# Ledger of designs, part 118: peptides against a protein of PDB entry 5VZU

Target 1, 271 residues: chain A of PDB entry 5VZU
Amino acid sequence: GRTLEDIFHEHMQELILMKFIYTSQYDNCLTYRRIYLPPSRPDDLIKPGLFKGTYGSHGLEIVMLSFHGRRARGTKITGDPNIPAGQQTVEIDLRHRIQLPDLENQRNFNELSRIVLEVRERVRQEQQEGGHEAGEGRGRQGPRESQPSPAQPRAEAPSKGPDGTPGEDGGEPGDAVAAAEQPAQCGQGQPFVLPVGVSSRNEDYPRTCRMCFYGTGLIAGHGFTSPERTPGVFILFDEDRFGFVWLELKSFSLYSRVQATFRNADAPSPQ

## One batch from the design tools (peptide; made by RFdiffusion4, then SolubleMPNN)

Design b2_p19_5_s3 (from b2_p19_5, 10 letters changed)
Fold by OpenDDE base, seed 1:
Parts: structure tokens; C-alpha cells; sequence
Structure b2_p19_5_s3 (fold): chain B 271 residues (1-271), chain A 19 residues (1-19)
């Protein structure tokens, strides 16, 4: 009988043929762009670089992971029929950590959905507040011409006396026992499982994750029609693996570091 | 268009890979 692998191979051949037809339609106008690896910074969550998507129906999917202060970005190096090369397939907010529940509650998609949507609303509120502060600061630097207002004399206001009786209201300071937030042991991975009903192409995903963050993924129709950002979870497994849970799509994408070394792939030093 | 036909076929293939 045809194996699942044989079916995958036939479908991959069809996708390659479709890519060939699509690239051949546009007068063979192939634009080659040099890709530079992002420089590593000390504060980077992991080493930036090329990652291979293991989930892709479209064949070889390569994403560049890069860090931009409190944000991380996955940029498509390989395009697909929906999302062209050079688009940001994922944008991660490193300010908004997702705290996964225990392993039993991680199986509940509705619980993950609740957690992610609560963080999404916080991100929206912060964007609205930060937009207001940036608006108020620019208005006040009208050039106030310094007209020299004349020095009118300081009238001596009289020193009326300080008789205010100290009311003794000895409100007992309720010992707010600051529940010592046990320092979340920043180094130990937590057990990880996909929620029930989240599709994964491969069941061989890491069963332990280091940390999770709120993020958005880019989705579109074919030809990059109606592109939108959907909420999701970036899952850091280790130095060489991360995942993204697409919440609305109920899908999981696993990415593994490309171990190949490239000579002369570093960005030219800014002159 | 040929693009719409390729689009449709790619989406059909995508669905088969998600099943």
C-alpha cells in the first residue's frame, strides 16, 4: 500500500511543480537577495539564526529568528503560497511571558485560550496608554518667546502659627504577609504537552519547555490575501528548538536550528 | 486564473497535510 511518506512525496512534487509554474509566470524575474545572519547580543534569549520548520506541508520552511530588544521576530526565508519570503511569520513579545498551567490543565485548550487572550488584552491596553503619552509630550514645545516680565516685589506673607493637634489614630499596620513569591527557578524546564485539539504534524515535539511568551503569527490566504495577525504562544524548548501555537488555527509549528555554518554570512559592520 | 487554480490546489494539498 502507499505509505504516508509516499503520499507526502507526491504532494511535495505537486507543490514543487506549482512553485515552478508560479515562478515561471512572472517573466523569469528572479530577484536574489543576500541574507545576513543577525549578530548575537548578550541579552538575546537564545542565539539568533536560521531555523527549519518541521511542520511545513510546503516542503523546506526556513525562518530567521532575530531579537529586537524586548521583541523577537521570525522572518520567512522561504515563502509559501500564503506568506511570501521576507514576511514576519511570528512576532514575539518578550515582555509578556505566558505561564503554562500544570500538565493536566495544559491539555485544556480553553484554559490556554483564556490565558493568551488575557495577555492580548493587556498588550492592547499598554499600546493605548503608550500612544497617549507619546501624543501629549509633543504639544508643549511651542516657542515661548521669553518676554522679560518685570520683577514685581515679594510681599511678605505673614507666618500664622502651627497649632494642628496630632490626632493619635493608631491604625494597626495589618501585616500584609508578602507571600514570598518563590523565585520561579529560572533554569528548570516545565513539563509541556499540546492541548487536545491542537494539530501537530509530528508528535515528536519536546515534552519540556523552558519558557513561553505571548506572540502573534501572520496568516493569509493564497497570494498573501487578507493578511492578519493571530494570537499565539511562542514556546522556547531549548537553545536550538522553539515552537509556536497558533491559537485560532489550533495548530502547532516546531522549529529546529539549522546547524550548518555559513562563511561570510555576517552582516557587514555598520560603517 | 492559473493563480486561482494553483491557490485552490495548494489549499487542497494543505488540508490533506493537516488531516
Amino acid sequence: as target 1 above (271 residues)
Amino acid sequence: SLEEELEKKTEELRKKFLE
Scores: peptide ipSAE 0.015, ipTM 0.446, DockQ to the pose 0.047
Fold by OpenDDE base, seed 5:
Structure b2_p19_5_s3 (fold): chain B 271 residues (1-271), chain A 19 residues (1-19)
Amino acid sequence: as target 1 above (271 residues)
Amino acid sequence: SLEEELEKKTEELRKKFLE
């Protein structure tokens, strides 16, 4: 019987062959573009830059991590047969933190799935509400042609004067207990384990994470056919390592910072 | 042969890239 390892090797051979065919077909049409590293900002979750990842059977990836306000973006620097270079392989919503359960419950894929899908539904609701506010604001400026209805002299109905003493009901201002925003304790690392049934190419992943966020990953067929965004979890391990759990694919990608120093790779300062 | 299987897979994969 085929082992899971045999199936994985066959799929790897197919992907290598695809990559070879794809590369060989474009051998005469190579376009080179200079890539600049994103500038670091004080509010960035970690230093932006290049990360080397392992993506399931697709092999080695280079991704550029960048921060855009409340969003982080992983942009493919290396293309593959499914997703070309320059595409956003991951989009992270830094507004939607995922709290991982205890280590025992982290092994349960259904628990992680529940948590992620609940956050996905919140993100969807917020997008619908924000879309509605933007829509309603435009509709009300219909020109009220206030036709000047003629000023019929409505008669002076008489001054009923009843002297109703307003009772001084001194409603005590209920102390709105300002829910003390517990200062976000600079996240003490929590124990981390992949759920049962989530595949990793490397069992040597960090067993402690700082924080997690909701995100979406891009998947596509060969030649970038039927591109879709699937739900996932961005896992920050440390300053130089992050992961992405692809929920529907039941896979984990580990990304490690490229420590190579590039001369003149900084974006030109906006003059 | 392994070559004929590779050629056949190569042709199948080429078709999937042209779709």
Scores: peptide ipSAE 0.006, ipTM 0.386, DockQ to the pose 0.056
Fold by OpenDDE base, seed 3:
Structure b2_p19_5_s3 (fold): chain B 271 residues (1-271), chain A 19 residues (1-19)
Amino acid sequence: as target 1 above (271 residues)
Amino acid sequence: SLEEELEKKTEELRKKFLE
């Protein structure tokens, strides 16, 4: 029978070969593009910038984290055999916070799966409702029949219709119980543990998280074949660390801020 | 076994990467 060592050796040889093929395909067509750091905004969840990831079999990944209103994006700076550089490896919906259960229930993968799938279904419903509003607005361009009908001038009289008293219909503003958006208590970290069966490369991940959001990750075959978005959880640990739980893959990626300062890395001001 | 999990993961990875 194949030993664990044989399986590991075959898998490592395949990964090395794929990495070699992928890098060698670009040897003849290396286009160097300058990467600019995104500008920081006051409303950004954390400072945008470069993060290094430890991701599955791909090794070291560099991603750019940027904020786009109520969405965050992780853009690949390093490509891999599956997903080329410049692709959005993660998209985070900052409108859809994930509430993690207590530490005991966080070990239950089925509980995390339930929570994420419920949020995914809400996101789908909101997209369908917003799609209907955009669809109905386009339908009523009825053909302006340009009938040129002529100018007849009839002048008739100014009848004095009477003083309709404005009824003060004092519609009581119904108490829209503003569901108190509990101000996201940004201060106290929650104890964090990966669910049983979620693979991490390193057991050394932060054991406390600040907040979590619904997100989707990009997955594809080699050569960027059949690219799809898979549901996951963005985990904010601190200002310099975040994670992504890939729900369907049962995997965890840890990202840490690149502390290197780059000269002239700021985007030119739009003239 | 850990072998069957690794083989299954390797085959899931192979399917995901080679197909």
Scores: peptide ipSAE 0.017, ipTM 0.432, DockQ to the pose 0.202
Fold by OpenDDE base, seed 4:
Structure b2_p19_5_s3 (fold): chain B 271 residues (1-271), chain A 19 residues (1-19)
Amino acid sequence: as target 1 above (271 residues)
Amino acid sequence: SLEEELEKKTEELRKKFLE
């Protein structure tokens, strides 16, 4: 019979072999690409830059966070066996804020799942509508052959100037009480907890969050097979920390800013 | 992801060896 020790050795050998295959596959095709830090904009949600994943079993995961109008992107700086370096591990839609429920209801995974799936459906509808407007706008530029219709002389219709008295229709301006959009209290962190059944490598995650947004994460099989986008939640904790909840995977990834200052890492000015 | 499968296997193994 296999001893517990034999099973341990077989699994350790499998893990070592997988690590060896991984390292050897990347060693054979080392292309060096210079990475530039994205320029910060005043409207960026936080300062863009390098973030360290705390969840990596295989070592240091580094992601570049960048802002692209109403979208944020996490780009893998480190590759893994599934997703190579330079892929967008997360795409965040900053138009679709997620409101977390109270702390009690945040423990309910089904409640978070409902909220995320409702946002996913809205995003899908907006993409279909925007695709139709872009499609219909291109279709109607058939070449209007401007046949020069002959300039028929439009007759001078006479300037009859009747003195129509302005009726003082004193329509009372109904005070549309603009419901003062309570300025989203950007300052006070909401209490945050992971849903029951969401796995985190570290229970030491921030227990308050600033903002949450809908996003998608990239998942793939080994060797980047069958890559797909899975729905999730981007959690902004503070200026230096964010998380991503992978809804379908029931996992949480925590990212912390790399505090190292890089000299000469600024993007060249667009010429 | 295989990392998550490996991590899950590693954690399942850790549990089996720590129990």
Scores: peptide ipSAE 0.018, ipTM 0.503, DockQ to the pose 0.049

Design b2_p19_5_s4 (from b2_p19_5, 9 letters changed)
Fold by OpenDDE base, seed 3:
Structure b2_p19_5_s4 (fold): chain B 271 residues (1-271), chain A 19 residues (1-19)
Amino acid sequence: as target 1 above (271 residues)
Amino acid sequence: SMEKELEERTKRLLEKLLE
């Protein structure tokens, strides 16, 4: 049977070959497409724009962060052997905040996994319920051929009397203690540490996070084979830095804002 | 997939070998 080492060696050779093919392709044919920065909205979690993956190696990963109502998206500007340019590397659900435990419990990968998987099941339930409401509305417009049934006559049935006493059903107003969603303390960053066994490319990551959200990351084999979405955590550190924890891959990606100003990078006005 | 986890481990190893 193939050993784990044999599979590792095969994947290593394939990855080197794919990187070589991609680099050699750029020498022969360059297609330039203009990218536009997404418009900033007042309700955006942070300013949208270009973010660079912090890699120790000379790997360039550029992601466009954009906001789409209650969803954020990271779109690859740079492709790689697995995920081509223009794919959504991350999709973030801004409705589903993840609360990180205390700093001691953040070191436990199983605790983070539990929290993320519980949120994933809630997201699946909401999708099933929303799918049912959309399904029931379409069925009922069968054409009622209103056949004109004939005018049968006015029988005058009689007048009997009045006395139905109003039962005072004093339904006590159940105090729905609206659990005041404690306004997510937008101000003070929480201490942050990666769980034990989560690999970061650099140990120099922010040790304080502002907020976290549930999200999914795109993974694929070489040549974009068998693409799937895996659960993860989007971590907002500050206005210029975010991370993504790939739960199944036990990996962390750090992204920093590209500080360069681009001329004529604004999206054309929707005509 | 176990293969995809291994691929990402391979990618990280190659990145370290290219440093």
Scores: peptide ipSAE 0.025, ipTM 0.526, DockQ to the pose 0.067
Fold by OpenDDE base, seed 2:
Structure b2_p19_5_s4 (fold): chain B 271 residues (1-271), chain A 19 residues (1-19)
Amino acid sequence: as target 1 above (271 residues)
Amino acid sequence: SMEKELEERTKRLLEKLLE
């Protein structure tokens, strides 16, 4: 039977092979492209820019975070053996906020999975409805010749009677105190914990988050085979830190802002 | 990413060891 030691050795061998493949990809890089930082906008959730994945010993992942109206995008600056540089690793829908439950229920992975899959279904419905509105607008109104529909005969509705007495039952209008949805105070962070069974490479993740959003992450096999988008949760911790929970992978990725200042990294003004 | 694939693969191997 395989021992825990055998599994650890296999994992380490695969990790070494991965690191070798990453290094070999850099050595085979024959072309360089200039990267520009996205311009900051007042309505951006946080300042856009470069973020480093805090994956410990597994490697360097650099992602550019940018805002596109009600969407945020993480674009890979570093490639990996599965997903090349320049691919969109995460897409965040800023219309679809995820409300995390209390700290006790946040430990339940099935509860988080339920909440995210419900939001995924809403996003799918909105995409279908928006696709129908765009499709119906091109319906060529060919002149449907109004064929005269034949006059179907008026069936006589019978006159049934009488008397039922008005019972006065003065049911008091129970004041349905509309629980005023307290505007989620955008400024107070809520306690945050990863669900049980979600793998975090770093236990030093922030224990308070500002807000969460629905998003999708890109996954692929080696050589960018069978690329697909999987559901997840974008977690905003602060101005310099965000996370992504990958539901299907039961994994958490923490990203921290690259604090380095770059000269001449600003995008040229659109002429 | 390959890192996440490796993590998930390792997790599946651990699950199979506990079965």
Scores: peptide ipSAE 0.023, ipTM 0.516, DockQ to the pose 0.067
Fold by OpenDDE base, seed 1:
Structure b2_p19_5_s4 (fold): chain B 271 residues (1-271), chain A 19 residues (1-19)
Amino acid sequence: as target 1 above (271 residues)
Amino acid sequence: SMEKELEERTKRLLEKLLE
């Protein structure tokens, strides 16, 4: 029978062939576009910029990480046979932090799946509620011609007297011991491990993370067919490294900052 | 990407055949 190695080799051959076909089809129409680095803002989670994926059979994967208020985006700089360059490979919701369990429970994929799917449902509810508020506000600006209605006289409402006797019902305020929210120790990284059955190409991923957020990753067939956004976890390891757990794919992608400095890579100042 | 999916499916299949 075909071994899975045979299937993998055939798949890799197909990917190489597709890459060759794409490269050869555009030989007559190479469009070069200048890439600008996003400006850094004080409120950015980390410095925006270019990151190299250690993920994927395609060799060099470059993404641009940028911040857009409470959202972060990973934009593909390098295309692949499924997702062309310029597509948003990941979208991160910085409003929805993922709290990872303890290190033992982090090995349980079903626990991570539960946590992520609960956050996904909250995001979906908030989108439905926010859609209703935006709809109601536009309807009422009919031009009410303000006809000057005449000043009808102020009838003096009579001063009813004050006699409400204070009933002393001294209900003891039960000391709801406000469980002191232990100040989230803002600076210490949490121990991190991939769940069992989440594949990583590199076992050499950071074993400590700063914070995690809900996000969605873009998946598509060859030639960008049936593009879909799947739930995942953005993992901030440090200033120069982040990961993305693809929940449905059960895969992990590690991204490391490109340390190369580029002259004149800044976006032109908006005139 | 679907390459991610295929690669991850292929890996999961490999893992299951090596069990």
Scores: peptide ipSAE 0.024, ipTM 0.515, DockQ to the pose 0.063; fails the geometry check
Fold by OpenDDE base, seed 4:
Structure b2_p19_5_s4 (fold): chain B 271 residues (1-271), chain A 19 residues (1-19)
Amino acid sequence: as target 1 above (271 residues)
Amino acid sequence: SMEKELEERTKRLLEKLLE
């Protein structure tokens, strides 16, 4: 059987080969795909665009972050031996906010795991319920047997019912003190630390985060074999930085905005 | 060394990508 060292060496050779292919691809690539930056919307969590990140063994990644209603997506611009370019490396459900515990409990991986798995189960239930509503709504197109229009019964005249006196029961409107939901102070980042046993390539990650969401990350074997989606946490640090905690992998990927301005990179207006 | 820890972390990541 292949040893773990054999697999590691093969993977490193593939990474070197891919790096070589990527460095020489402009000379050898017969087909070019234009990449457009997604248009920004006012309701986007942050400005969409290109982010550079560290992904486990693969080194430098380029990911396109885009927003699709209540979902965000990270699309690989760079491929790797496992996941080709154009795949959705992360999918974020903006409906399912993750509330991180205090800083002491954030160090507990099992606490984060519990929180994420509880959200995963809710997402699964919502998908099953929404699948049933969509399924039941299609099934009841039974044949409209054109039952013949039953004859219009004659409008009998409305008899004048008598003058019921209005009882003035002045029920005092109980002041429902609308507890003004203090607008969750969207501005103050909470303290952030990685759980013990979550690996990062760099310990220089932001120690405060704005908000977190449930997400799934794509993993696969070499050559995109057995692709699956694993649970994780999308962490928004600021306008230019986000992270993803791969729960099952116990790994953290940090992504930073590519500050380069690209001319003519805007998507053509939909005609 | 940070390199050995990165290598071990990478090995563990590869293990999980092959499971």
Scores: peptide ipSAE 0.015, ipTM 0.444, DockQ to the pose 0.119

Design b2_p19_6_s1 (from b2_p19_6, 8 letters changed)
Fold by OpenDDE base, seed 4:
Parts: structure tokens; C-alpha cells; sequence
Structure b2_p19_6_s1 (fold): chain B 271 residues (1-271), chain A 19 residues (1-19)
């Protein structure tokens, strides 16, 4: 039977051959599209922009990070054999923070898997409930033909109001201490380590993280066949670095900000 | 179930599994 090493070797040979063919074909119809940097907003988790990442055997890729309310998106600027440019490689749900366990339990892949799958189920439930509310709200605009209900006569209900004494029952207002959601302190970074059996091309990833969120990554076969969303973890390390753990793939991608300043890269003001 | 999903995901995106 083919070993994992045999499959790896065959796959690497195929990718090298594909890259060689693509770079050697001068007749490739290349379509160029101008990209614009997303504007920064005050509520953005970090400054949006271009990040360089590594996707396994593909090598260096460029992703645009942008914020859309309580969602973040990583859009491929560079395509690969599986996922073309312009696709949303990662979608982050900023509503669903993941709390990593202590450093010892972070090494346990099954613990991370449990945490992520529990959040995935909550996200699925919220999507089902929100789908029902949107459905029921449309059903009630049946045209109420306002049939003119005939003017039924004013029955004069009589007046008399006897004197009942006000009992002073001084019900103490129970101080419902609204637990002020302490603004999530941009707390001291917690120790971070990848779970055992999660592949990373480079062991040189940040060993502390600021916060984590539930997310999904896009996976597909070669030529964008059978695309699907797989669960994962977005790890914010700092203002210039984030990671994504692909749970089902057992892989980690590190993204670092492109420090190059682009002149005239801002989106034109919506006219 | 989880292991079958992992196998299916790996089969669909081999390029992300082979670092």
C-alpha cells in the first residue's frame, strides 16, 4: 500500500510539476484586477490589510484581512491549485471567542477539538434560530383587508370609585447587579502552543497569544472541486500576526503583516 | 465520525496536509 511518505512525495512532485507548467506557459491568459486596502475602523480588532502566510506545500501566499461587523475575513490575493484568488480562505466569527486551556492542556488535540466543535454547534443553532425569525416575520404581512368594522355604540360604563387604602408594602428593590460585562481586558497574552499532531512548517510561531476566535477555513480539491468550510481557530498573536488552526486538517498557518506601504491603495470613496 | 471527516478533509485538500 502507499505510505503517507509515498503520497507526500507524489503530491509534492505534482505541485512542482504544476508550478513548472504554469510558469513555463507564456500563453496563460492572466486577468489583472486592482485591489484596494480596506479602510480601518475604530472597532476593528487589528488594522486590516495584507498579510503573508504559508499554506503547506504551496509556499508563500498573500491574504487580505478585513472586518465586517462581528466577522473577519481572510481573502486570498494569491490563489493556489485548490483555492483561486478572490476566495475567502478564512471566515472568523468575532462573536465566538475561544478560551484556550492552560499550556499543558493546549498540547491535547482532543481538548481543542472538543472546544471548537462545541462552538461550531452553537453557531449552527444560532443560524437555525435566526433563520426561523426571518421566516416568521415575513408571514404576518398578509394583506389585512381592513373590512370597515361597524361602529358599535359607546356603552357608558358607570363611575363609582370607593376608597381602598394604599397598603405601603415596601418591596425592597432587589439590586439586580447587572454584571457589567467587564470590557474584555486586552489582557496580558496567554502562553500558546500548538497541539501535538498539528503540523506547522515552522516552529517559529509566537508562544503567546492575545485572544482566539472560532472560524472556518475553505478547503477544496485541485481546480476548486467540492469546496467546503472546515472548522478552525483564529489566533490573534499581536497587531501584525495571526494564525489559523485547521482542525480537521491538523495544520497551522501563520500570517504576518506585509510592512510595505502602498501609495494610492485606498478604496475610492463610495460616490 | 470525526476520523472519517478528517480523512475526507485530507482527501479534499491534500496540499494543506502535506507541509
Amino acid sequence: as target 1 above (271 residues)
Amino acid sequence: EFEERVKAARAKAPSLVYE
Scores: peptide ipSAE 0.024, ipTM 0.672, DockQ to the pose 0.590
Fold by OpenDDE base, seed 5:
Structure b2_p19_6_s1 (fold): chain B 271 residues (1-271), chain A 19 residues (1-19)
Amino acid sequence: as target 1 above (271 residues)
Amino acid sequence: EFEERVKAARAKAPSLVYE
């Protein structure tokens, strides 16, 4: 039979051919757009900017990382046969930190899956609740034409009386020990390993991470068919490196900052 | 849908689809 390596090689050839077809269909008319780096904010998790990433068989890609309050976004600067340039490849919810287990339990894919799926369900519940509050506010301004229906004088049924004795049952207030959210010590990296069965293009990924967050990745068929969001884990390694675990795909993408200095890459000041 | 997820999975992680 074909080896996994043969199949991978054939698949890589197919992807190269598809890339060639897509680029050739435009009579080599490449539209170049200037890319501006996002402005950095003091509250940004890391400096926003360009990162080089690997997407399994898609090879090397460029993404722009940007911050939007309690959300981060990875936008494709390079397209692939599945997902075109300009698409938001990853969406990170910085409200939903993922706590990785110890290094032994990190090897268990089912444990990571459990943790991620529990967070996914919380995010889904919050979206449903927030959707209801926005819906109820608009319904009430129907103009009730107040037709003046007449004054029928319904009767005074009576006042009976008083007896008062307040029983003093002094129920002790159970101290709900608010579990103090231990301030996430931003400084100490935890040991990191990919779960068994998660594919990485190489084993050269950081073995310590700073923090993890729930996120979703964009997946699609060739030609951007049936695009969907799949759950995953954003892993911050350091100021210049992050990863994304694609949970359903059992794959890992490593992103490293593009160290090239770009002259005039800052967005023009709004005049 | 499923076939496209398989294609997407193959595209992102070709090794895992054929093991």
Scores: peptide ipSAE 0.039, ipTM 0.674, DockQ to the pose 0.174
Fold by OpenDDE base, seed 1:
Structure b2_p19_6_s1 (fold): chain B 271 residues (1-271), chain A 19 residues (1-19)
Amino acid sequence: as target 1 above (271 residues)
Amino acid sequence: EFEERVKAARAKAPSLVYE
C-alpha cells in the first residue's frame, strides 16, 4: 500500500516537475488579472487583506481574507497542484464560536475533535431547518379576492365581576443563585497551544489567541480532483495573524498579514 | 470512522501535512 511518505514524495516530485515545466515553457500565453483588496467594514473581525500562509510543501502561499456578514473567506491568490488560485481555501462561520478548553486540555486532540464535531453537527442541523422554512413560505400567494365582507356589529360582551379571593400561598423564595456570569473579559486573549499530534511547519506560532470559530477548509487531489470541505478551527491571534487547524489533516496553517502597501489596489467604485 | 477520514484527508492534501 502507499504510505503517507510515498504520497508526499510523489506530490513533491509533481510540484517540482510542474514548476520546471512552467519555467521552461516560454511559449505559454499567460493571462494576468488585477486583484483588488476588499474594502474594510466597521463590523469586520479584523482588517481584510492579503495574508501570507506558511504551510505545506508549497512553502509560501498568499490568501485574501474577506468578510461577508457572519462569514469570513480565505481565497487563494496563489494556486498549487491540488487547489487552483481563486478557490476558497477556508470558509469561516463567525456565528459558531469555538471555546477552547484550558491549556492542559488544549493538548488533547480528542477534546478539540469533540468540540469541533459537535459544532459541525449544529451547523448541519441549522442548515436543514433553514431549508424547510424557505420552502414553505413561497406557496401561499393565492390571489386573495378582496371580498368586502360587511361590518357585523361587535356585541358588547358583559363586564363579569370582581371576585377577590386572597390565596395566601407563601412560596419560599428559592435562592436562585444567579451564577455570576463572570463578565467574559472581552479583551484578554487566552493561552494557546496546538494539540499533541497536530503538525505545524514552524513551532513559532502565537501562544495566545483572542477567539476561535468553526470553519471548513478545502482539500483536493492533484488537478483539483474530488474537492471537499473538511472541518477545522479558525484561530484569531491578533490583527495581523490567524491560524487554521485542519482537524482531519491534524495540521496547522499560520497566516500573517502582508505588510506591503499597494497603490491603486482598491476596488473601483461600482459605476 | 474518524481515523479513516484522517487517512483519506491526508492522502488528498499531502501538502498540508508536515512530517
Scores: peptide ipSAE 0.308, ipTM 0.906, DockQ to the pose 0.577
Fold by OpenDDE base, seed 3:
Structure b2_p19_6_s1 (fold): chain B 271 residues (1-271), chain A 19 residues (1-19)
Amino acid sequence: as target 1 above (271 residues)
Amino acid sequence: EFEERVKAARAKAPSLVYE
């Protein structure tokens, strides 16, 4: 059977062949499209923009990170043989925070798998319930001819008087010390390590993370064949770095902000 | 089941897998 190594080598050969074909076809009409940076919003988790993916046999990929209410998206700026440019390589659900365990239990891939699959099941249930509410709401708009029932004048019932006897019942408020759930200190990054058996391009990733969210990544065969979403974890390290753990790939992708300033990259104002 | 999905996903997305 093909090993993972055989598949990797075949894929690298196919990449080289594709690059050779593209470079040898001098008659290729290249279409260029202007990319605009998304405007920053106050509620954005970090500043939106271009990030460099340090992942993959393809070497370098550029992703645009953008925020859409309770969702974040990574959109491919660079295509690859599997996934063309403009596809959403990652979709992050900012409603579903992942709580990483302690550093010892973070090394256990099965623990991370449990946590992610539990959140995936919740997301699936919410989608099924929301689908039923949307279905039932459409069935009841039969055209009820709302006959205009005449507005009968509601008689003003007289305001009875203000007899304000102050009953002094000095019930001692029992100090229910509501244990104020300490707001999870949004400022202290927790220790972070990849689970055993999760591959990364290198060990040079941040060893602390701010927060994690459930997300899905896009995978496809060559030529964008049979595209599907695979579960994963978005990891926010800092303002300029995030990661994605591909659960079913047992792999990690690190993304770092492109520090280049672009002139005239702002979206045109909607006319 | 999960390990079969792992194998299928890795075969489909070799660009995201490191040795």
Scores: peptide ipSAE 0.344, ipTM 0.917, DockQ to the pose 0.585

